# Peptides against a protein of PDB entry 2V3S, part 62

Target 1, 95 residues: chain A of PDB entry 2V3S
Amino acid sequence: PISLVLRLRNSKKELNDIRFEFTPGRDTAEGVSQELISAGLVDGRDLVIVAANLQKIVEEPQSNRSVTFKLASGVEGSDIPDDGKLIGFAQLSIS

## One batch from the design tools (peptide; made by RFdiffusion4, then SolubleMPNN)

Design b2_p20_6_s3 (from b2_p20_6, 9 letters changed)
Fold by OpenDDE base, seed 1:
Structure b2_p20_6_s3 (fold): chain B 95 residues (1-95), chain A 20 residues (1-20)
Amino acid sequence: as target 1 above (95 residues)
Amino acid sequence: MIKEFTSEEGEKRLQAVRAA
């Protein structure tokens, strides 16, 4: 399996790392994303973008060691999105 | 920036969802 870390801010705006595994051929990007949402770790509005980037990184984990992407849930927030600070952005990386 | 790992509870919730 591919060991991954999803880094994003929680409800308290604290940066947290979420560690999980992805097994090609068994797991799907959308399925795992839905699990993250069901666990309350990802906002439901971010299903599409999380799944898309999860798919990207698991397709070529050796080449795509890290991907940073804009969250739909962060667009209308009070804070200005910032990829460097992961405000309105999340990061997936190979553990 | 200060980096934090998810709480043990958060990781357990993820595992529970995937196992269900």
Scores: peptide ipSAE 0.034, ipTM 0.634, DockQ to the pose 0.278
Fold by OpenDDE base, seed 5:
Structure b2_p20_6_s3 (fold): chain B 95 residues (1-95), chain A 20 residues (1-20)
Amino acid sequence: as target 1 above (95 residues)
Amino acid sequence: MIKEFTSEEGEKRLQAVRAA
């Protein structure tokens, strides 16, 4: 399995690291993303972007050690999106 | 499958989903 960390800010704007495994052939990017949403860890509006980037990292984990992506949920927030601070952005990385 | 979190809040949410 591929060990991953999803880093994103919670409702208190604190950076959280969510550690999970992805097993190719068993797990799907959309399925895992839906699980994250169901757990209240990812905004439902971010299903597409999280799944897309999860797919990207797991299909080439050797070359894609980290992917940072813009959240749909962050666009309309009061805070200006900032990839460096992970405001309106999330990061997936290989653990 | 989600394994663990760095915050108690995240862990609580995960357990709530699993218990439901």
Scores: peptide ipSAE 0.037, ipTM 0.629, DockQ to the pose 0.227
Fold by OpenDDE base, seed 3:
Structure b2_p20_6_s3 (fold): chain B 95 residues (1-95), chain A 20 residues (1-20)
Amino acid sequence: as target 1 above (95 residues)
Amino acid sequence: MIKEFTSEEGEKRLQAVRAA
């Protein structure tokens, strides 16, 4: 399985790391993303973008060691998006 | 498929979902 880390800010705007595994042929990017949403770790509005970037990493994990992407939930927030501080952005990486 | 969280709050939320 592929060991991954999702880094994003929680409801208190604190950085949080979520570690999980992805098994090709058994897991799907959408399925794992839905699990993260159900656990309250990802905003439901971010299903599409999280799934797309998760798919990008798992299809070529040796080439895509880390991806940072803009969250749909962050665009409409009060804070100005900043990829360096992961404000309105999340990061997926191979652990 | 979620293995570990760096925050206690995240772990509690996952446990709540599993218990529901």
Scores: peptide ipSAE 0.039, ipTM 0.609, DockQ to the pose 0.241
Fold by OpenDDE base, seed 4:
Structure b2_p20_6_s3 (fold): chain B 95 residues (1-95), chain A 20 residues (1-20)
Amino acid sequence: as target 1 above (95 residues)
Amino acid sequence: MIKEFTSEEGEKRLQAVRAA
């Protein structure tokens, strides 16, 4: 399995690291993303972007050690998006 | 499989979802 970390800010704007495994052929990017949403760890509006980037990283984990992407939920937020501070952005990385 | 979280709140939420 591929060991991954999803780093993003929670509702209190605190950085969280969510560690999980992805097994190709058993897990799907959308399925895992939906589980994260169901657990309240990812905003439902971010299903598409999280799944897309999860798929990207698991397809080529050796080449894509880390991917940072803009969240749909962060677009209309009061804070200015900032990829360096992960404001309105999330990061997936290989553990 | 989600394994670990850095916040207590996240862990509790995951547990609640899986238990429901």
Scores: peptide ipSAE 0.040, ipTM 0.644, DockQ to the pose 0.236

Design b2_p20_6_s4 (from b2_p20_6, 9 letters changed)
Fold by OpenDDE base, seed 2:
Structure b2_p20_6_s4 (fold): chain B 95 residues (1-95), chain A 20 residues (1-20)
Amino acid sequence: as target 1 above (95 residues)
Amino acid sequence: MIEEFTSEEGEKRLAAVRAK
């Protein structure tokens, strides 16, 4: 399996790393993304963007070691989105 | 801080760790 880390801020705006495994042929990007949402770790509005980027990284984990993307849930937030600080952004990386 | 989460199938899959 591919060991991944989803770095993003929680409800308290604290930076957390969500560790999980992805097994090609068994898991799907959308399925795992739904699990993350079900666990309350990802906002439901971010299903599409998380799944898209998860798919991207698992397709070529050796070349795509990290991907940072804008969250739909972060657009309407009080803070200005910032990819460097992961405000309104999340980062997926290979562990 | 470490939090563990279980999948819908009952299998441990996710773990949240405070980023350092």
Scores: peptide ipSAE 0.099, ipTM 0.678, DockQ to the pose 0.080
Fold by OpenDDE base, seed 1:
Structure b2_p20_6_s4 (fold): chain B 95 residues (1-95), chain A 20 residues (1-20)
Amino acid sequence: as target 1 above (95 residues)
Amino acid sequence: MIEEFTSEEGEKRLAAVRAK
C-alpha cells in the first residue's frame, strides 16, 4: 500500500497531519475521500478536489511526492487563501 | 494529539496528528 499524509487545518484552524494508506486496485480515490469526509476530517464540499489530487498522487507516487491544492471550502472563508500556510489549501504527500 | 478513525469495514484507516 501507499502511505500518505494529508495536511490541512481542522475546524479550529489547527494544522493536522492525517495519515492513511491507499492500496491500488482495492481503494478508489473517491472512496477514500468519502471516508475522510465521513470521519469529519475533510469538508464535504472538497470531495471532488481531494479525490482528484489523491488520484494524481497514487497513479505516480514516485513522481508526485507532494501535491498542494485549493479547497472549495476555503474560498468563501474569512481568511484569505494561502498555499504556504495551508489556509484554504491542503497538501497531500507520500509518507 | 492523536485521533484515530475506523473505516466502515471495521479496519483502522485514518490517524490524525496535530502538526505545528
Scores: peptide ipSAE 0.177, ipTM 0.708, DockQ to the pose 0.080
Fold by OpenDDE base, seed 4:
Structure b2_p20_6_s4 (fold): chain B 95 residues (1-95), chain A 20 residues (1-20)
Amino acid sequence: as target 1 above (95 residues)
Amino acid sequence: MIEEFTSEEGEKRLAAVRAK
């Protein structure tokens, strides 16, 4: 399996690293993303973008060691999006 | 199962373990 880390801020704006595994052929990007949402780890509005980037990284994990992407949930937030601080952005990387 | 702990840097670490 592919060991991954999803780094993003929680509702208290605290930076979290979420570690999980992805097994090609068994897991799907959307399925895993839905599980992350169900566990309260990802905002439901971010299903599409998380799944898309998860798919991207698992397709070519050697080439895509880390991807940073804008969250839909962060667009209308009070804080100005900042990819460096992961405000309104999340980062998915190979562990 | 979800495990949460704080790293040396003060950041939270969450591990999502799925039973398949």
Scores: peptide ipSAE 0.149, ipTM 0.640, DockQ to the pose 0.142
Fold by OpenDDE base, seed 3:
Structure b2_p20_6_s4 (fold): chain B 95 residues (1-95), chain A 20 residues (1-20)
Amino acid sequence: as target 1 above (95 residues)
Amino acid sequence: MIEEFTSEEGEKRLAAVRAK
């Protein structure tokens, strides 16, 4: 399986690393993203963008070691999005 | 510090840790 880390801020704006495994042929990007949402770790509004970037990494993990992407849930928040501080952004990487 | 989460199917497969 592919070991992954999703780094993003929780509702208290605290940075967290979420570790999980992805098994090609058994797991799907959308399915795992839905699990993250069900666990309360990802906002439901971010299903599409998380799934898209998860798919990007798992389809070619040797070339896509890390991706940083804008969250739909962060765009209209009070804080200005900042990819360096992961405000309104999340980072998915191979652990 | 660390939390474990269970998938919808009932299997623990997620772990969250506060990052620095």
Scores: peptide ipSAE 0.258, ipTM 0.732, DockQ to the pose 0.080

Design b2_p20_7_s1 (from b2_p20_7, 12 letters changed)
Fold by OpenDDE base, seed 3:
Structure b2_p20_7_s1 (fold): chain B 95 residues (1-95), chain A 20 residues (1-20)
Amino acid sequence: as target 1 above (95 residues)
Amino acid sequence: SRAARAEQLKAQSEKIGGVK
């Protein structure tokens, strides 16, 4: 399996790392993203963008070691989006 | 199960930084 880390801010704006494994051929990017949402770790509005970027990193994990992407949930937030501070952005990386 | 995985994900969520 592929060991991954999703880094993003929680509702208190604290930065958190979520560790999880992905098994190609058994897991799907959309399925794992739905589980992250069910766990309350990802906003439901971010299903599409998280799944798309998860698919990108797991299809070529040796080449795509890290991807940073804009969250749909961050657009209407009070803070200005900032990819460097992961405000309105999240990051997936190979552990 | 899917529910079991969700609980594991919660347990594997760790604070690594402060506010902004």
Scores: peptide ipSAE 0.452, ipTM 0.890, DockQ to the pose 0.280
Fold by OpenDDE base, seed 4:
Structure b2_p20_7_s1 (fold): chain B 95 residues (1-95), chain A 20 residues (1-20)
Amino acid sequence: as target 1 above (95 residues)
Amino acid sequence: SRAARAEQLKAQSEKIGGVK
């Protein structure tokens, strides 16, 4: 399996790392993203973007060691999005 | 199971940085 880390800020704006494994052929990007949402770790509005980037990283983990992407939930927030500080952005990386 | 995965994800979530 592929060992991944999703780094993003929680509702308290604290930066968290979520470790999980992805097994190609068994897991799907959308399925795992749904579980992240069900766990309360990802905003439901971010299903599409998380799934898309998860798919990107798992299909070419050697080339895509890290992907940082803008969250749909972040664009409507009061804080100005900042990819360097992961404000309104999340990051998926190979562990 | 689906529920087990969700709980595992919670358990594997760790604070690694402070507030912005």
Scores: peptide ipSAE 0.452, ipTM 0.889, DockQ to the pose 0.283
Fold by OpenDDE base, seed 2:
Structure b2_p20_7_s1 (fold): chain B 95 residues (1-95), chain A 20 residues (1-20)
Amino acid sequence: as target 1 above (95 residues)
Amino acid sequence: SRAARAEQLKAQSEKIGGVK
């Protein structure tokens, strides 16, 4: 399986790393993203963008070692989005 | 199971940094 880390801020704006495995052919990007949402770790509004970027990293993990993407849940917030600080952004990486 | 994976994901979540 592929070992991944999802780095993003929680509801308290604290930066967290969520480590998990992805097994191609058994897991799907959408399925794992739904589990992250069910666990309360990802906002439901971010299903599409998380799944899309998870798919990107697992389809070619040697080339896509890290992907940073804008969250839909961060757009309506008062904080200015910042990919460097992961404000309104999340990051997936190969561990 | 779906529920088991969700709980496992929660257990795999770790605080790295504080508030921005």
Scores: peptide ipSAE 0.459, ipTM 0.892, DockQ to the pose 0.283
Fold by OpenDDE base, seed 5:
Structure b2_p20_7_s1 (fold): chain B 95 residues (1-95), chain A 20 residues (1-20)
Amino acid sequence: as target 1 above (95 residues)
Amino acid sequence: SRAARAEQLKAQSEKIGGVK
């Protein structure tokens, strides 16, 4: 399995790392993303972008060691999006 | 299962930084 970390700010704007495994052939990017949402760790509005980037990183984990992407939920937030501070952005990386 | 993974994900969420 592929060991991943999703770095994302929670509703309190606190930065958190969420560790999880992804097994190609068993798991799907969309399925795992939906489970992240069900766990309350990802905003439902971010299903598409999280799934797309999760797919990207798991298809070539040796080449795509880290991906940072803009969240749909962060666009209309009170803070200005900033990829460096992960404000309105999230990051997936290989553990 | 979906429920099992959801709980696992919650348990594996760790605070690493404070508010921006």
Scores: peptide ipSAE 0.461, ipTM 0.892, DockQ to the pose 0.284

Design b2_p20_7_s2 (from b2_p20_7, 9 letters changed)
Fold by OpenDDE base, seed 4:
Structure b2_p20_7_s2 (fold): chain B 95 residues (1-95), chain A 20 residues (1-20)
Amino acid sequence: as target 1 above (95 residues)
Amino acid sequence: SREARAKALKEQAAKIGGVK
């Protein structure tokens, strides 16, 4: 399995790392993303973008060691998005 | 189960940094 870390800010704006494994052929990017949402770790509005980037990193984990992407839930927020501070952005990386 | 995995994911969350 591929060991991954999802880094993003929670509702308290605290930066968190969520560790999880992805097994190609058994897991799907969509399915795991749904589980992250069910766990309350990802906003439901971000299903598509999280799944897309999860798919990207798991299809070539050796090349895509880290992917940072804009969250749909952060676009309409009051805070100005900042990829360096992961404000309105999340990051998936190979652990 | 799906619920069990979701619970495990939540429990695996760790604070890395403070608020912005």
Scores: peptide ipSAE 0.205, ipTM 0.824, DockQ to the pose 0.294
Fold by OpenDDE base, seed 3:
Structure b2_p20_7_s2 (fold): chain B 95 residues (1-95), chain A 20 residues (1-20)
Amino acid sequence: as target 1 above (95 residues)
Amino acid sequence: SREARAKALKEQAAKIGGVK
């Protein structure tokens, strides 16, 4: 399996790492993303963008070691999005 | 169960930094 880390800010604006495994052929990007949402770790509005980027990283994990992407849930927030600070952005990376 | 998996996944979350 592929060992991954999802880095993003929680509702308290604290930066967190979420570790999980992905097994190609058994898991799907959408399925795992739905589990992240069910766990309360990802906003439901971010299903599409998280799944898309998860798919990107697991299809070629040796080449795509990290991906940073804009969250739909961060657009209407009071804070200005910033990929460097992961404000309104999240990051997936290979452990 | 789905609930059990969700709980386990939530327990994998770790604080690595403070408020922005």
Scores: peptide ipSAE 0.207, ipTM 0.823, DockQ to the pose 0.270
Fold by OpenDDE base, seed 5:
Structure b2_p20_7_s2 (fold): chain B 95 residues (1-95), chain A 20 residues (1-20)
Amino acid sequence: as target 1 above (95 residues)
Amino acid sequence: SREARAKALKEQAAKIGGVK
């Protein structure tokens, strides 16, 4: 399995790392993303973008060691999006 | 189950930094 880390700010704006495994052929990017949403770790509005980037990283984990992407939920937030501070952005990386 | 998996993922959350 592929060991991944999703770095994302929670509702309290605290930066968290969410560790999880992804097994190609068994798991799907959308399925795992939905589980992250069900756990309250990802906003439901971010399903598409999280799934797309999760798919990107797992299809070539040796080449795509880290991906940072803009969240749909962040656009409507009170803070101005900032990829450096992961405000309105999230990061997926290979552990 | 979906609930069990969701709980497991939630338990994997670790605080790395504080508020921006």
Scores: peptide ipSAE 0.209, ipTM 0.826, DockQ to the pose 0.273
Fold by OpenDDE base, seed 1:
Structure b2_p20_7_s2 (fold): chain B 95 residues (1-95), chain A 20 residues (1-20)
Amino acid sequence: as target 1 above (95 residues)
Amino acid sequence: SREARAKALKEQAAKIGGVK
């Protein structure tokens, strides 16, 4: 399996790392993303973007060691999005 | 189960930085 870390801010705006495994052929990007949402770790509005980027990183984990992407849930927030601070952005990386 | 996996994922969340 591929060991991944999802870095993003929680409801308290604290930066957290979420570790999980992805097994190609058994897991799907959509399914794992839905589990992250069910766990309350990802906003439901971000299903599409999280799944898309999870798919990207697991397709070529040796080349795509890290991907940072804009969250749909961050667009209408009061805070200005910032990829460096992961405000309105999340990051997936190979651990 | 789906609920068990969700709980496991939540328990694996680790704070690595403070509030922005």
Scores: peptide ipSAE 0.206, ipTM 0.824, DockQ to the pose 0.273

Design b2_p20_7_s3 (from b2_p20_7, 12 letters changed)
Fold by OpenDDE base, seed 2:
Structure b2_p20_7_s3 (fold): chain B 95 residues (1-95), chain A 20 residues (1-20)
Amino acid sequence: as target 1 above (95 residues)
Amino acid sequence: SREERARLLKEKSKEIGGVK
């Protein structure tokens, strides 16, 4: 399995790392993303973008060691999105 | 299972940085 880390800010705006495994052929990007949402770790509005980037990283984990992407949930927030600070952005990386 | 993974996800999550 591929060991991944999802880094994003929680509801308290604290940076958190969420570790999980992805097994190609068993797991799907959308399925795992839905589980992240169900766990309350990802906003439901971010299903599409999280799934898309999860798919990207798992399809070529050796090449895509890290991907940072804009969250739909962060676009209309009070704070301006910032990929460097992961404000309105999340990052997936190979552990 | 889905529920089991969700539980594990919560357990394995950790704070690594400060508040913005």
Scores: peptide ipSAE 0.205, ipTM 0.803, DockQ to the pose 0.268
Fold by OpenDDE base, seed 3:
Structure b2_p20_7_s3 (fold): chain B 95 residues (1-95), chain A 20 residues (1-20)
Amino acid sequence: as target 1 above (95 residues)
Amino acid sequence: SREERARLLKEKSKEIGGVK
């Protein structure tokens, strides 16, 4: 299995790392993303973007060691998105 | 299971830094 870390800010704007495994052939990017949402760790509006980037990293984990992407849930927030501070952005990386 | 993974995800989540 591939060991991954999802770094993003919670509802209190605190930066958190979420560790999880992905097994090719058993897990799907959309399925795991839905589980992250059901666990309350990812906003439901971010299903598509999280799944797309999860798919990208797991299809070529040796080449894609880290991906940072804009969250749909952060675009309309009061804070201006900033990829360096992960405000309105999340990061997936190989553990 | 889905429920088990959800529980594990919550338990493995940890704070890295403070508030922005």
Scores: peptide ipSAE 0.204, ipTM 0.801, DockQ to the pose 0.269
Fold by OpenDDE base, seed 4:
Structure b2_p20_7_s3 (fold): chain B 95 residues (1-95), chain A 20 residues (1-20)
Amino acid sequence: as target 1 above (95 residues)
Amino acid sequence: SREERARLLKEKSKEIGGVK
């Protein structure tokens, strides 16, 4: 399996690392993304973007060691998006 | 299972700083 870390801020704006495994052929990007949402760790509005980037990283984990992407849930927030601080952004990386 | 992974996700989630 591929060991991954999803780094993003929670509802209290605290930066968190979420560790999980992805097994190609068994797991799907959308399925795992839905599980992240069900666990309350990802906003439901971010299903599409999380799934897309999860798919990107797992299809070529050696080439895509880290991907940072804009969250749909962050667009309407009061804080100005900042990919360096992961404000309105999340990061997936290979553990 | 899906539910098992969801539980593990919560348990393994940890704060690393950067509180805004």
Scores: peptide ipSAE 0.207, ipTM 0.803, DockQ to the pose 0.293
Fold by OpenDDE base, seed 1:
Structure b2_p20_7_s3 (fold): chain B 95 residues (1-95), chain A 20 residues (1-20)
Amino acid sequence: as target 1 above (95 residues)
Amino acid sequence: SREERARLLKEKSKEIGGVK
């Protein structure tokens, strides 16, 4: 399996690392993303973007060691999105 | 199961600071 870390801010705006495994051929990007949402770790509005980037990293994990992407849930808020601070952004990386 | 993985995901979550 591929060991991954999802770095993003929780509801208290605290930066968190979420570790999980992805097994190609068994898991799907959308399925795992839905599990992250069910766990309350990802906003439901971010299903599409999380799944897309999860797919990107697992299809070529040696080349795509890290991907940072804009969250749909972060656009509407009062906080200005910032990829460096992961405000309105999340990051997936190979552990 | 999805529920089991969900629980594991929560348990493995680690705060690394950076409250904005």
Scores: peptide ipSAE 0.208, ipTM 0.805, DockQ to the pose 0.270; fails the geometry check

Design b2_p20_7_s4 (from b2_p20_7, 12 letters changed)
Fold by OpenDDE base, seed 3:
Structure b2_p20_7_s4 (fold): chain B 95 residues (1-95), chain A 20 residues (1-20)
Amino acid sequence: as target 1 above (95 residues)
Amino acid sequence: SRAARAERLKAIAAEIGGVK
């Protein structure tokens, strides 16, 4: 399996690393993204962007070591989106 | 398994605090 880390801020604006595994051929990017949403770790509005970037990293994990992407849920937040600080952005990386 | 991963993620959310 591929060992991944999802880095993003919670509702208290605290940055956290969430580790999980992905097995190609058994898991799907959309399915695992839904698990993250069901757990309350990802906002449901971010299903599309998380699934798209998860698919990107697992299809070529040796080449795509890290991907950072803008969250739909972060656009209307109180803070201005900033990819460097992961405000309104999340990051997926190979562990 | 998928079920085991899903439950683990729920536990993580309880520890670190999730979104919403």
Scores: peptide ipSAE 0.823, ipTM 0.967, DockQ to the pose 0.886
Fold by OpenDDE base, seed 2:
Structure b2_p20_7_s4 (fold): chain B 95 residues (1-95), chain A 20 residues (1-20)
Amino acid sequence: as target 1 above (95 residues)
Amino acid sequence: SRAARAERLKAIAAEIGGVK
Protein backbone atom coordinates (compact mmCIF):
# COMPACT_ATOMS: atom_id res chain seq x y z
CA PRO B 1 0.00 0.00 0.00
CA ILE B 2 0.93 3.65 -0.53
CA SER B 3 1.27 5.71 2.67
CA LEU B 4 -0.11 9.23 2.24
CA VAL B 5 -0.50 12.41 4.26
CA LEU B 6 -3.27 14.94 3.67
CA ARG B 7 -2.37 18.33 5.15
CA LEU B 8 -5.21 20.84 5.48
CA ARG B 9 -6.93 23.20 7.91
CA ASN B 10 -10.02 22.37 9.96
CA SER B 11 -12.94 24.72 10.68
CA LYS B 12 -10.87 26.41 13.41
CA LYS B 13 -8.17 27.11 10.78
CA GLU B 14 -5.75 24.70 12.48
CA LEU B 15 -3.34 22.82 10.21
CA ASN B 16 -3.35 19.02 10.61
CA ASP B 17 -1.64 16.04 8.99
CA ILE B 18 -3.98 13.14 8.26
CA ARG B 19 -2.25 9.86 7.47
CA PHE B 20 -3.94 7.10 5.47
CA GLU B 21 -3.07 4.24 3.14
CA PHE B 22 -4.11 3.65 -0.46
CA THR B 23 -3.95 0.25 -2.14
CA PRO B 24 -3.85 0.39 -5.94
CA GLY B 25 -6.25 -2.06 -7.58
CA ARG B 26 -8.48 -2.18 -4.49
CA ASP B 27 -9.09 1.47 -3.61
CA THR B 28 -10.27 4.25 -5.92
CA ALA B 29 -9.43 7.94 -5.60
CA GLU B 30 -13.10 8.89 -5.49
CA GLY B 31 -13.91 6.17 -2.94
CA VAL B 32 -11.18 7.23 -0.51
CA SER B 33 -12.11 10.89 -1.03
CA GLN B 34 -15.68 10.01 -0.04
CA GLU B 35 -14.35 8.38 3.15
CA LEU B 36 -12.51 11.62 3.99
CA ILE B 37 -15.70 13.60 3.38
CA SER B 38 -17.88 11.16 5.36
CA ALA B 39 -15.45 11.47 8.27
CA GLY B 40 -15.84 15.26 8.16
CA LEU B 41 -12.17 15.84 7.34
CA VAL B 42 -12.84 17.21 3.84
CA ASP B 43 -15.66 19.49 2.66
CA GLY B 44 -18.08 17.81 0.26
CA ARG B 45 -17.55 20.61 -2.26
CA ASP B 46 -13.93 19.47 -2.58
CA LEU B 47 -14.70 15.92 -3.77
CA VAL B 48 -13.66 16.58 -7.37
CA ILE B 49 -10.36 18.35 -6.65
CA VAL B 50 -9.29 15.95 -3.87
CA ALA B 51 -10.10 12.88 -5.97
CA ALA B 52 -8.26 14.30 -9.00
CA ASN B 53 -5.09 15.03 -7.02
CA LEU B 54 -5.25 11.76 -5.10
CA GLN B 55 -5.46 9.95 -8.44
CA LYS B 56 -2.47 11.93 -9.71
CA ILE B 57 -0.21 11.10 -6.77
CA VAL B 58 -1.09 7.37 -6.61
CA GLU B 59 -0.58 6.87 -10.35
CA GLU B 60 3.10 7.83 -10.11
CA PRO B 61 4.12 8.19 -6.46
CA GLN B 62 7.83 8.20 -7.33
CA SER B 63 7.43 11.28 -9.55
CA ASN B 64 4.58 13.02 -7.72
CA ARG B 65 5.90 13.08 -4.16
CA SER B 66 3.80 16.11 -3.22
CA VAL B 67 0.86 17.97 -4.76
CA THR B 68 -0.73 21.21 -3.53
CA PHE B 69 -4.15 22.20 -4.84
CA LYS B 70 -6.83 24.85 -4.43
CA LEU B 71 -9.98 23.92 -2.53
CA ALA B 72 -13.39 24.87 -3.90
CA SER B 73 -14.55 25.40 -0.30
CA GLY B 74 -11.82 27.99 0.23
CA VAL B 75 -12.87 30.27 -2.63
CA GLU B 76 -16.11 31.39 -0.98
CA GLY B 77 -14.44 32.11 2.35
CA SER B 78 -13.36 35.46 3.76
CA ASP B 79 -9.68 34.51 3.94
CA ILE B 80 -7.47 35.16 0.92
CA PRO B 81 -6.21 31.86 -0.52
CA ASP B 82 -2.49 31.24 0.01
CA ASP B 83 -0.73 28.07 -1.16
CA GLY B 84 2.31 28.70 1.04
CA LYS B 85 0.22 28.85 4.21
CA LEU B 86 -2.31 26.28 2.96
CA ILE B 87 -5.19 28.75 3.30
CA GLY B 88 -7.84 27.63 0.85
CA PHE B 89 -5.35 24.97 -0.29
CA ALA B 90 -4.54 21.41 0.74
CA GLN B 91 -1.49 19.20 0.21
CA LEU B 92 -1.14 15.48 -0.48
CA SER B 93 2.28 13.89 -0.03
CA ILE B 94 3.95 10.49 0.12
CA SER B 95 5.05 9.68 3.67
CA SER A 1 -9.77 -2.82 5.09
CA ARG A 2 -11.82 0.04 3.73
CA ALA A 3 -14.21 -0.19 6.67
CA ALA A 4 -11.34 -0.02 9.16
CA ARG A 5 -9.86 3.02 7.40
CA ALA A 6 -13.22 4.79 7.36
CA GLU A 7 -13.68 4.27 11.10
CA ARG A 8 -10.12 5.41 11.81
CA LEU A 9 -10.73 8.62 9.85
CA LYS A 10 -13.91 9.29 11.83
CA ALA A 11 -11.93 8.90 15.06
CA ILE A 12 -9.31 11.36 13.80
CA ALA A 13 -12.02 13.90 12.97
CA ALA A 14 -13.48 13.55 16.46
CA GLU A 15 -10.05 14.29 17.93
CA ILE A 16 -8.77 17.13 15.74
CA GLY A 17 -12.07 18.63 14.58
CA GLY A 18 -13.54 18.54 11.11
CA VAL A 19 -14.26 21.11 8.41
CA LYS A 20 -17.98 21.29 9.23
Scores: peptide ipSAE 0.823, ipTM 0.967, DockQ to the pose 0.908
Fold by OpenDDE base, seed 1:
Structure b2_p20_7_s4 (fold): chain B 95 residues (1-95), chain A 20 residues (1-20)
Amino acid sequence: as target 1 above (95 residues)
Amino acid sequence: SRAARAERLKAIAAEIGGVK
């Protein structure tokens, strides 16, 4: 399995690293994204963008060691989106 | 398994706090 880390801020704006595994051929990007949402770790509005980027990193994990992407849930937030600070952005990386 | 991962993720959310 591929060992990944999802780095993003919670409702208290605290940055956390969430580790999880992905098994190609068994798991799907959309399915695992739904698990993250069901757990309350990812906003439901971010299903599409998380799934798209999860797919990107797992299709070529040797080349795509890290992907940072804008969250739909962060667009209407009080803070200005900032990819460097992961405000309104999340990051997926290979462990 | 998927079920085990899903449950683990929920436990993580309970510990670190999830999204609003």
Scores: peptide ipSAE 0.823, ipTM 0.967, DockQ to the pose 0.873
Fold by OpenDDE base, seed 4:
Structure b2_p20_7_s4 (fold): chain B 95 residues (1-95), chain A 20 residues (1-20)
Amino acid sequence: as target 1 above (95 residues)
Amino acid sequence: SRAARAERLKAIAAEIGGVK
């Protein structure tokens, strides 16, 4: 399995690293993204973008060691999106 | 398993807080 880390801020604006595994051929990017949403760790509005980037990293983890992407849920937030601070952005990386 | 991962993620959310 591929060991991944999802780094993103919670509702209190605290940055956290969420570790999870992904098994190619068994798991799907959309399915795991749904688990993250169901857990309350990812906003439901971000299903598409999280799944797309999860798919990108798992299809070639040796080449795509890290991906940072804008969250749909962050666009309308009070804070100005900032990829460096991961405000309105999240990051997936290989553990 | 998928179920185990899902439950673990829920536990993490309970600990660190999730998104609104």
Scores: peptide ipSAE 0.822, ipTM 0.967, DockQ to the pose 0.869

